Peptides against a protein of PDB entry 2FGR. Designs and how they scored, part 29

Target 1, 331 residues: chain A of PDB entry 2FGR
Amino acid sequence: SSVTLFGIVDTNVAYVNKDAAGDSRYGLGTSGASTSRLGLRGTEDLGGGLKAGFWLEGEIFGDDGNASGFNFKRRSTVSLSGNFGEVRLGRDLVPTSQKLTSYDLFSATGIGPFMGFRNWAAGQGADDNGIRANNLISYYTPNFGGFNAGFGYAFDEKQTIGTADSVGRYIGGYVAYDNGPLSASLGLAQQKTAVGGLATDRDEITLGASYNFGVAKLSGLLQQTKFKRDIGGDIKTNSYMLGASAPVGGVGEVKLQYALYDQKAIDSKAHQITLGYVHNLSKRTALYGNLAFLKNKDASTLGLQAKGVYAGGVQAGESQTGVQVGIRHAF

## One batch from the design tools (peptide; aimed at target 1 R284 F331)

Design b2_p15_6_s3 (made by RFdiffusion4, then SolubleMPNN; from b2_p15_6, 12 letters changed)
Fold by OpenDDE base, seed 5:
Structure b2_p15_6_s3 (fold): chain B 331 residues (1-331), chain A 15 residues (1-15)
Amino acid sequence: as target 1 above (331 residues)
Amino acid sequence: SLKELLEEFLKELYA
């Protein structure tokens, strides 16, 4: 058996020019390039091509030393794997987010990432962003000539909020084609939650694709999230993303990503554009900088996610500029 | 249903 301790400490100086009051915020933030984490993982060869595995991972907040505590909410799984693929038991990324977030050139972290995986409807469930789930069983196929898939089911365990009685139930999966420079995926998911104490289905469909040209990579996402409410109408958001990345001088990477969030329930759009640069000092240490612009139109109040500094919204129709400059170290 | 969601999404994409 093997046990590996691993982690990332990513800390930055961050600035946003507007908060909910219209004031600037600045300070020391976390997770600008990669989510800071501490984890343990290991495998055991059981013979005959069968392996057991475990994975425990929690988020680190370098700015305050995890003042609110540490947990393994990023991942806490036990698994069996072999020629049949992998079965996982425990809290984890749901299969849809695990696969489809991979097309985000900002790795779902910092002020630049695709923000489609979000609680768009003031859902009252703990994981209404569609990223992770408790009580999750997942299965991932091997790659068969490029084709692969993942499926997951999370038990609600009769969790209730208001009159909703199946909160936390997840069912979803993806199909994908990954071959050489090409990746393409379709993900579908439904999660049970509550809005205003009433049962609500969070439906999600996501299409992703990327192509690595060697000199540059292009990536795209198309997503619809729909909180289906019995009363008050559906809350639907269509999210679009297009990004490009390119290596620079053998030691750096530049990234440019645009996203559009069409928030149908409030008939309002938000536009996000982010320029990022990563400079590798070593295999394990990098400097990075992100510059993001978020333009809210009409009733949109989205804010950039400068974790540790300010991740809230802004006034309706206001634009926000964000900057992060930081150090990422992996161990 | 997920099927209905897919159909709706595709309809919106091609409309």
Scores: peptide ipSAE 0.024, ipTM 0.721, DockQ to the pose 0.011
OpenDDE base, seeds 1, 2, 3, 4: peptide ipSAE 0.011, 0.009, 0.028, 0.035; ipTM 0.555, 0.598, 0.663, 0.776; seeds 3, 4 fail the geometry check

Design b2_p15_6_s4 (made by RFdiffusion4, then SolubleMPNN; from b2_p15_6, 12 letters changed)
Fold by OpenDDE base, seed 4:
Structure b2_p15_6_s4 (fold): chain B 331 residues (1-331), chain A 15 residues (1-15)
Amino acid sequence: as target 1 above (331 residues)
Amino acid sequence: SLEELLEEFLKELYA
C-alpha cells in the first residue's frame, strides 16, 4: 500500500477593472493557473490485478489561510480498479466534467477558463454548475485502442427544495477517443435541481476535441446547457471555445483561448478572450500571468472568475478586463 | 443538432 500527500499552492495578484458597481477590484487571489489544493491519496494492491484506492482532496485558499475551513469537497472517493477499469464511490468530478474540462487549456481555473460548466439559471442545487456531485458512483473504462468511456450516477437521497424532489440526482457519461495527439469526446448529463423552488432538469451536452501538433496544441469545446423548467421557459446557453497553446523555449507555455457564451434566455452573448503564459522555474514551481477580456453584450452580466478578489458579475452589457500574476508551487 | 442529440439521450434515459 502507498499513501501520498500532495498539493498545490497557487496565489496571485489579481485585478479586474469592473465589478457590479463599475469599480475596479484588486488584491491577492488564488488558483490562477491551477486550483490550489491539499490531498491524500493511496492505493493497495489486492492481488489478481485488483487495486483499492482512496482520494481525499480539498481546495486551499492561500490568501486567507482557509478562513472558511477545509474540506474534501474536491474529491473524497474510495475506488476499486483493475482490468475492468475503475469504480469510484464518493464526491468527485462527474464523468462529463472530468473528461470535457480536460480540453480547457486554462485548467478550469483562473480568469481564462471555459465557463460553460456553470449554473446558468440560478439553480438551487449545490452543484448546479455540473462539475461535481455528492453521493456519486462513477465508472471509467480502460482505454481500448483509444476508445474509452465514463459513466456516473449520483443519488439524490430524497433531497427536496420547494416542490422539487430528487434534487442532486445526476446521471451522465461520456464516450471518447484518445490516441496519440488526438483526443475527442462527447458527454451527456442530466442533473435534477430546482429553480425558484420548482423542479428543473439541468441537461448538458458537450463535445470536445484537441490535437497536439507538437509545436502547438489546438483544443475546442461545444456545449449546450439547458435548464428545463415547467414554468418560465427553458434557460438555454450555447457555449463555444477554441484555444491554442504552444511551448516556449522549453520552459514556458503560452495559451490563447476564446469562448462565446450565447445565453438564449436573455438573447445575449458574452465573448471571452484570454492570453496566458506559464514559466516553469522548476518541475514544481512556476510563474504565470493571465490577461482576460470579457465582453458582455445586451443583458449579459458575466464576470471573470478572479478567485479571492472578485468573481461576481458586472453591469449588463459591460466589458471586463482581468489580470492575474502569480506563483504556482506543487508538492 | 446538439439539441436533437440531447433529446435522443433523454429519451433513452427515460425508456
Scores: peptide ipSAE 0.022, ipTM 0.554, DockQ to the pose 0.010
OpenDDE base, seeds 1, 2, 3, 5: peptide ipSAE 0.008, 0.014, 0.014, 0.006; ipTM 0.510, 0.551, 0.559, 0.502; seeds 1, 3 fail the geometry check

Design b2_p15_7 (made by RFdiffusion4)
Pose (drawn by RFdiffusion4):
Structure b2_p15_7 (pose): chain A 331 residues (1-331), chain P 15 residues (1-15)
Amino acid sequence: as target 1 above (331 residues)
Amino acid sequence: SSLLSDALDTFFADF
């Protein structure tokens, strides 16, 4: 049995060459290499291989001292685990995002990550990016011979927005194979939501795979996200990503990732290339840099996610360059 | 108090 207080402070200077008005922005931001966080977790041995666990974790914003207030919105779970796997109750990453975001070489944070888990259709639900859910129950199997799976159901509790009376419902899961160097997963999910007050399903299918050669790792993601309005119409986005990472000189790591976002509703594509470098001063402390270029075509207005500096959109068809340099410290 | 002390020692361990 044990109890652990832990966290990460990841703070950076960041710059983007344009915002929605076309002006540059720079400042002190956060979470460029890993999401800053504070948390408390524990595991209690109940005997016979059965364990009880808890986990409370919230995001830290070092640039403003969590001015909007601290919370445990990253994860707030209690669980039982054993030879049967693990059952968790509480807000957390849903199984599809928990497993599939592991294929993103930029840890789903900073200006370099895969942007597929986002609210493409301006859905009105609390978590229309498909990342986390309130009122979540999840089951995770053991890994037998490399095979593993996860399933989750989140209750809507009759949350109503317009014609949608089940906003926030999540049903989803994944199947996967993980043997150390090789990993592959297929995730499928549906959420209930509303767009402009009209009931809408958020359907998501995601495939991810990676192989770690030791001298380098190759990783990729494919995703279709479809917001399908009950009365008709849809906003569909296909997202693609391929990346590679390699250790450099003991202590160092280089990462490169290319992504494409095909936004069918506006018949427009965006392309992104991101180069990253991590220099470890210790197992706990790293300096890092990220450089990203995002090219929007046609009506696309996607922007790089320089958290704490600028994470909004840009003018239609504009290209945007961003940089982050910072320090990550885990404790 | 001991858990907080351990967390602080871990936090400043690289400084």

Design b2_p15_7_s1 (made by RFdiffusion4, then SolubleMPNN; from b2_p15_7, 8 letters changed)
Fold by OpenDDE base, seed 1:
Structure b2_p15_7_s1 (fold): chain B 331 residues (1-331), chain A 15 residues (1-15)
Amino acid sequence: as target 1 above (331 residues)
Amino acid sequence: SELLKKALEEFYSDY
């Protein structure tokens, strides 16, 4: 049996030129290059190729020292694994987000990530961004000549909001091909939630692909998220991402990523462009900088996620510029 | 199969 304590402390100075009032915000933020975390994990060899595992992980907020508390909401799983793959019980990334966020060159955090995994419709479920689920059972296959898959189901446990009685139910999965420099995946998911106290289905389809040329990596995402409401029509967003990364001088990485969010319910688009650089001081410590530009059109009010400084929206049709400069340390 | 087909059709119809 083994137990490993692990973590990341990532803290930055961040600036955004506009908030919801049109004013600038600046200060000390968190999780600009990687999500800050503290975790415990371990495995036990049960013999015959069977292993037990556990994983407990929570987010760290270095700017305030976790003033709102600490929990294991990032992951709290027990698992069995072997030649058959892995079965997990407990709160985790849902299989779709676990696989499809891997194509995001900004690691699903800071001001640069793909923001498609979002609550687009004021869904009242706790995880209506499609990233994690409570009461989750997941299964991941081995890799068979490149082919792999993951599946998940989360119990609603008769959670109700308004007249909705199955809130928090998740069903979803992905199929993928991962071989050498190539990765490609298709993910499908449905979550039961509520909008305005009425039952709503959050349907999601995501395509992802990447290719590593050695000198550079290209990555892309295509996603549709649809909140299917019984009354008021569907709230649909089509999200697109294209990114490139390249190693620099053996100690750094430069990243450029573009995303488009076509918000159909308000007939409004948002464009995001992010330039990032990571400089490795060691295997465990890095400096980083991110520069992001978000242009909202028409009724779009999206904001960059400068966690710890400002993560709210902006005025309709306004543009926002964000900067993060920080330190990431892993242990 | 039918759920996947429907999901793909809905996805591609928006492009």
Scores: peptide ipSAE 0.015, ipTM 0.488, DockQ to the pose 0.012
OpenDDE base, seeds 2, 3, 4, 5: peptide ipSAE 0.013, 0.013, 0.015, 0.011; ipTM 0.450, 0.407, 0.478, 0.436

Design b2_p15_7_s2 (made by RFdiffusion4, then SolubleMPNN; from b2_p15_7, 10 letters changed)
Fold by OpenDDE base, seed 3:
Structure b2_p15_7_s2 (fold): chain B 331 residues (1-331), chain A 15 residues (1-15)
Amino acid sequence: as target 1 above (331 residues)
Amino acid sequence: DELLRKFLEELNSDF
């Protein structure tokens, strides 16, 4: 049996030029290049190619020293793995987010990431962003000639909100082809939630692809999310992303990513463009900078996620500029 | 699996 302590401390100085009042915000933020975390993991060889595993991981907030406490809400799994793949029990990334966020060149972190994995409808469920689930069973296949898949089911445990039952139930999965420079995936998911105390289904379809040309990588996402409400009509968002990254001088990486969020329920679009740079000082320590522009149109109120500084919305139709400069250290 | 079938049918009707 092995036990490994691991983590990331990522802290930055962040700025956004507009909050909900139209004022600038700045300060010390967290998780600009990678989510700050502390984790414990281990494996036990059971023989015959079978392994047991555990993984306990929580978020670290370096700006306030985890003033709200520490938990294992990032991942808390026990697993069995072998030639058949891996079965996981416990809170984790749902299979769809685990796979499809891999095409986000900003790794679902900081002010630059693809924001499609979002609670678009004021869903009252804790994980209505489609990223993680409680009470989750997941299965991941091996890679067979490039083909791989993942499936998950989360139990609702008869959770209710208002008149909504089955809250927190997840079913979803992906199929993928990962071979050399090419990756492509299709993910489907449904979550049961509530909006305004009424039953709502969060449906999600996501297509992702990337290709590594050696000198540069291209990546893309196409996503539709639909919150199906019994009353008031559906809340549908079509999200698109295209990004490129390239190594710089053997010690750096530059990233450029564009995203479009077509929010159908409010007939409003938001455009996001982000330039990022990571400079590796070592295998464990990096400096980084992100510059993001978010242009809201019409009734759109999206804000950049400058965690620890400002992650709220802006006034309808307002544009926001964000900057992060920070240090990432892994141990 | 019936759950997966129902899920796919529901998704197919809505997308």
Scores: peptide ipSAE 0.017, ipTM 0.460, DockQ to the pose 0.012
OpenDDE base, seeds 1, 2, 4, 5: peptide ipSAE 0.012, 0.008, 0.011, 0.008; ipTM 0.525, 0.535, 0.518, 0.425; seed 4 fails the geometry check

Design b2_p15_7_s3 (made by RFdiffusion4, then SolubleMPNN; from b2_p15_7, 10 letters changed)
Fold by OpenDDE base, seed 2:
Structure b2_p15_7_s3 (fold): chain B 331 residues (1-331), chain A 15 residues (1-15)
Amino acid sequence: as target 1 above (331 residues)
Amino acid sequence: DELLAEFLAELLSDF
């Protein structure tokens, strides 16, 4: 067996021009280009093409040194893999988020990411953003001429909130085609949760695609998230993303991404545009800068996710500008 | 799948 220690420390100076009171916030933030993490992983060859694996990964908060503690909530899996693919047991990215967030050019972190994977309905479940699940069993196929798939089921273990049962149950999966410059995927998921103490189904459908033209990459996402409530009607959000990235001078990358969040339950849209630059000082160290603009319309109160500085909302219909400048180091 | 059908219909209507 082998064991590998790995991680990322990503720390930035961040600024947002508005919080919920309309005041600016600034300071030292975390995870602007990649989520800061510490992990342990390993594999054992069992012979016959079968391998056992483990993966333990937790988030690092470089600004406060993990003052609230450390856990393995990013991933805590044991696995078997072989010619049949991979089976994982334990908390992880759900298959839908694992695949479909790969089209986000901002690595699903910082002020620039696609924010569609969100708790749109004040869901009371621990993972109502559709990103991870506890008690998860996942299966990933091999790649067959480009075609691949992943499936997952998470046990609710009779978790209750108010009158809602089965809270935290997840079922979902994706199908994908990954070949050369092309990637395309369809993901479907349902998670049971509670809103206002009442049973609610979080349904999600996501389409993603990217194409690498060599000189630039294009990426897109289309998502619908629907919190199906017995009382008060459905809370539905349609989220759209289009992004482009291009290499700069062999050591840099520029990124531009636009997203639209059509929040149907409040008949309100939010527009996000982010410009990012990454400068590789080495294979493991990069400098980066992000500039994001978020325009809320009508009743929309979305905020940019400047983790460690300010990740709250703004006043309805207000716009927010955010900046992050930081260092990412991988080990 | 009703979700897929609704999504596709709405996607087509939103554009």
Scores: peptide ipSAE 0.033, ipTM 0.747, DockQ to the pose 0.011
OpenDDE base, seeds 1, 3, 4, 5: peptide ipSAE 0.016, 0.019, 0.015, 0.014; ipTM 0.623, 0.625, 0.615, 0.542; seeds 3, 5 fail the geometry check

Design b2_p15_7_s4 (made by RFdiffusion4, then SolubleMPNN; from b2_p15_7, 11 letters changed)
Fold by OpenDDE base, seed 2:
Structure b2_p15_7_s4 (fold): chain B 331 residues (1-331), chain A 15 residues (1-15)
Amino acid sequence: as target 1 above (331 residues)
Amino acid sequence: SELLEKFYAELYSDE
């Protein structure tokens, strides 16, 4: 068996020009280019092409030294893998988010990422953003001529909130085609949760595609999230993303990404545009900068996610500008 | 699936 210690420490100076009171916020933040993490992983060859694996990973908050504690909530899995693919047991990214976030050119972190994987309805479940799940069993197929898939089920274990009795149940999966410069996938998921103490289904459908032209990469996402409530009507959000990235001088990467969040329940849209640059000082160390603009219309109150500085909303209809400049180090 | 059909229907209704 082998055991590997690994991690990323990503810390930045961040600024947003507006918080919920209309005031600026600035300070030291985390995870601007990649999510800071500490992990242990390993594999054991069981013979006959079968391998056992484990993966334990937790988030690191460099700005405060993990003042809220350390856990393995990013991933805590044991797995079997072989010619049949991989089966995982334990908390992990759900298959839909694992695959579909790969089209986000900002790696689902910092102030620039696609924010569609969100709790749009004040869901009371722990993972109502559709990113991870407890009590998860997942299966990932091998890649067959480009075609691949992933499926997952999370047990609710009779978790109750209010009158909801299946909170935390997840069922979902994706189908994908990954071949050469092309990637495309469709993801479907349903999660049981509660809103206002009442049973609610979080339904999600996501389409993603990317194409690498060599000189540049294009990527896109189309997503609908629908919180189906028995009382009060459905809360639906249509999210769209289009991005481009290009290598710069062999040592850098520039990224530009646009997203639109059409929040149907409040008949309000938010527009996000982000420019990012990563400069590789080495294979393990990079400098980066992100510049993001978020325009809320009407009743929209979305805020950029400057983790460690300010990740709250703004006043309805207000715009927000954010900046992150930081260091990423991988070990 | 019903979800897929609804998604496509909603995407086309906003055009």
Scores: peptide ipSAE 0.005, ipTM 0.438, DockQ to the pose 0.011
OpenDDE base, seeds 1, 3, 4, 5: peptide ipSAE 0.005, 0.006, 0.000, 0.000; ipTM 0.315, 0.447, 0.430, 0.434; seed 3 fails the geometry check

Design b2_p15_8 (made by RFdiffusion4)
Pose (drawn by RFdiffusion4):
Structure b2_p15_8 (pose): chain A 331 residues (1-331), chain P 15 residues (1-15)
Amino acid sequence: as target 1 above (331 residues)
Amino acid sequence: LTYTFGANPSVSFAS
């Protein structure tokens, strides 16, 4: 049995060459290499291989001292685990995002990550990016011979927005194979939401795979996200990503990732290339840099996610360049 | 920071 207080402070200077008005922005931001966080967790041995766990974790914003107030919105769970796997109750990553975001070489943070888990259709739900859910119950199997799975159900509790009376419902899961060097997963999920006050399903299918050769690792993601309005119409986006990472000189790591976002509703594509470097001063402390180029075509207005500096959109069809340089310290 | 329970309890810290 144990109890742990932990966290990460990851703060950076960041710059983007354009915002929605076309002006550059620079400043002090956060979470370029790993999401800054503070948390408490524990595991209690109940005997016979059965364990009880808790986990409370919230995001830290070092640039403004969590000016909007601290919370445990990253994870707030209690759980039982054993030879049967693990059951968790509480807000957390849903199983599809917990497993599939592991294929993103930029840890789903900073200016370099895969942007597929986003609110493509301006859905009105609290978590229309498909990442986390309130009122979540999840089950995770053990890994037997490499095979493993996860399932989750989040209650809507009759949250109503317009014609949608089940906003926030999540049903989803994944199947996967993980043997150390090789990992592959298929995730499928549906959320209930509303767009412009009209009931809408958010359907998501995601495939991810990676192989770690030791001298380098190759990783990729494919995703279709479809917001399907009950009365008709849909906003569909296909997202693709391929990346590689390699250790450099003991202590160092280089990463490169290419992504494409095909936004069918506006018949427009965006392409992104991101180069990253991590230099470890210790197991706990790293300096890092990220350089990204995002090219929007046609009506696309996607922007790089320089958290704490600028994470909005850009003018239609514009290209945007971004940089982050910072320090990550885990405790 | 971690506290471990047992016949000989212990505290560990890493940063």

Design b2_p15_8_s1 (made by RFdiffusion4, then SolubleMPNN; from b2_p15_8, 8 letters changed)
Fold by OpenDDE base, seed 2:
Structure b2_p15_8_s1 (fold): chain B 331 residues (1-331), chain A 15 residues (1-15)
Amino acid sequence: as target 1 above (331 residues)
Amino acid sequence: LTVFFGPNPRVEVEE
């Protein structure tokens, strides 16, 4: 039996030129290149190719020392694995997010990531961004000549909000092909939630692909998120991403990513462009810088996610520029 | 019980 203590401390100086009042914000932020975390994990060989596992992981906020407390909300799983694949019990990434965010060149963190995995509808569920779920059972297949899949179900446990009686129920999965330089995946999910106290289905479809040319990697996402409401009509967002990354000088990586968020319920688009650089001082320590530009059109109010500094929206139709410069240390 | 300390820099997708 083994236990591994692991973590990342990622802290940055961040700036955004506009908040909801039109004022600049700056300060010490967290998780600009990687999400800061502390975790424990381990495995036990049970014989016959069967293994037990556990994983406990929580987010670290280096700017305030976890003033809101520490928890294992990133992952808290027990698992069995073997030739059949892996079964996980507990809070985790839902299978759809776990696979489809792997195409985000900014690793779903900082001011540069694909923001498609979002609560687009003011859903009242705790995880209406489609990223994680409580009470989750997940299954992941082995890789069969490149083909792999993952499936998940989360129990609602009769959670109620207003007239909605199944909030937090998730069902979803993906199919993928991962072979050499090529990765491609299709994900489908439905989550039960509430909007305005009324039962709402959050439906999600995501297509992702990447190709590593050695000298550069290309990656893309196509997503539709739809909050289906009985009253007031559906809230639909189509999100698109295209990114490229390349190694620089053997110790660096440059990243460029574009995303478009077509918010159908408000007939409004937002455009995001991010340039990032990571400089590896060692295998464990890196310096990084991100420069992001977000252009809202019409009624769009999206903001860059400068965690620890400012992650709110801006005024409708306003543009926002963000910068992060930081240190990532893994242990 | 073997206890290991150290980065597993599996850039797990940081969702």
Scores: peptide ipSAE 0.038, ipTM 0.658, DockQ to the pose 0.100
OpenDDE base, seeds 1, 3, 4, 5: peptide ipSAE 0.036, 0.009, 0.043, 0.028; ipTM 0.659, 0.524, 0.672, 0.635; seeds 1, 4 fail the geometry check

Design b2_p15_8_s2 (made by RFdiffusion4, then SolubleMPNN; from b2_p15_8, 6 letters changed)
Fold by OpenDDE base, seed 5:
Structure b2_p15_8_s2 (fold): chain B 331 residues (1-331), chain A 15 residues (1-15)
Amino acid sequence: as target 1 above (331 residues)
Amino acid sequence: LTLTFGPNPSVEVEE
């Protein structure tokens, strides 16, 4: 049996030129290149190719020392694995997010990530961003000649909000092909939630692909998120991402990513472009810089996620520029 | 109990 203590401390100086009032924000932020975390994991060989596992992981906020507390909301799973794959019990990334966020060249963190995995509709469920779920059972297949899949179900446990029942129920999964330089995946998910105290289905479809050319990697995402409200019509967002990364001098990586968020319910688009650079000082320590530009059109109010500094929206139709410069240390 | 320390390749996802 083994237990591994692991973590990342990623802290940055961040700036955004606009908040909801039109004022600049700046300070010390977290998780600019990687999400800061502390975790414990372990495995036990049960013989016959069967293994038990556990994983406990929580977010670290290096700027305030976890002033709001520490928890294992990132992952708290027990698992069995073997030739059949892996079954997990507990809070985790839902299979769809676990797979499809892997195409985000900014690792779903900082000011540059694909923001498609979002609560687009003021959903009242705890995980209406489609990233994680409580009460989750997940199954992941082995890789069969490149083909792999993951499935998940989260119990609602009869949670209600207003007149909405089954809140927090998730069902979803992905199919993927991962072979050498190629990765491609299709994910489908539905979550039961509430909007305005009324039953709402959060439907998500995501297609992702990447190809590593050695000299550069290309990655893309196509997503539709639809909050199907019983009253008031659907809140639909189509999100698109295209990114490229390239190694620089054997110790660095440059990233460029564009995303478009077509917010159908408000007939408004937002454009995000991010330039990032990571400089590896060692295997475990890196310096990084991100420069992001978010252009809201019309009624769009999206803000860059400068965690620890400002992650709120901006005024409708306003543009926001963000900068992060930081240190990432893994242990 | 073997205690090991080291970076874990985990999927990085925003909360």
Scores: peptide ipSAE 0.088, ipTM 0.707, DockQ to the pose 0.091
OpenDDE base, seeds 1, 2, 3, 4: peptide ipSAE 0.060, 0.087, 0.033, 0.081; ipTM 0.673, 0.703, 0.588, 0.690; seed 1 fails the geometry check

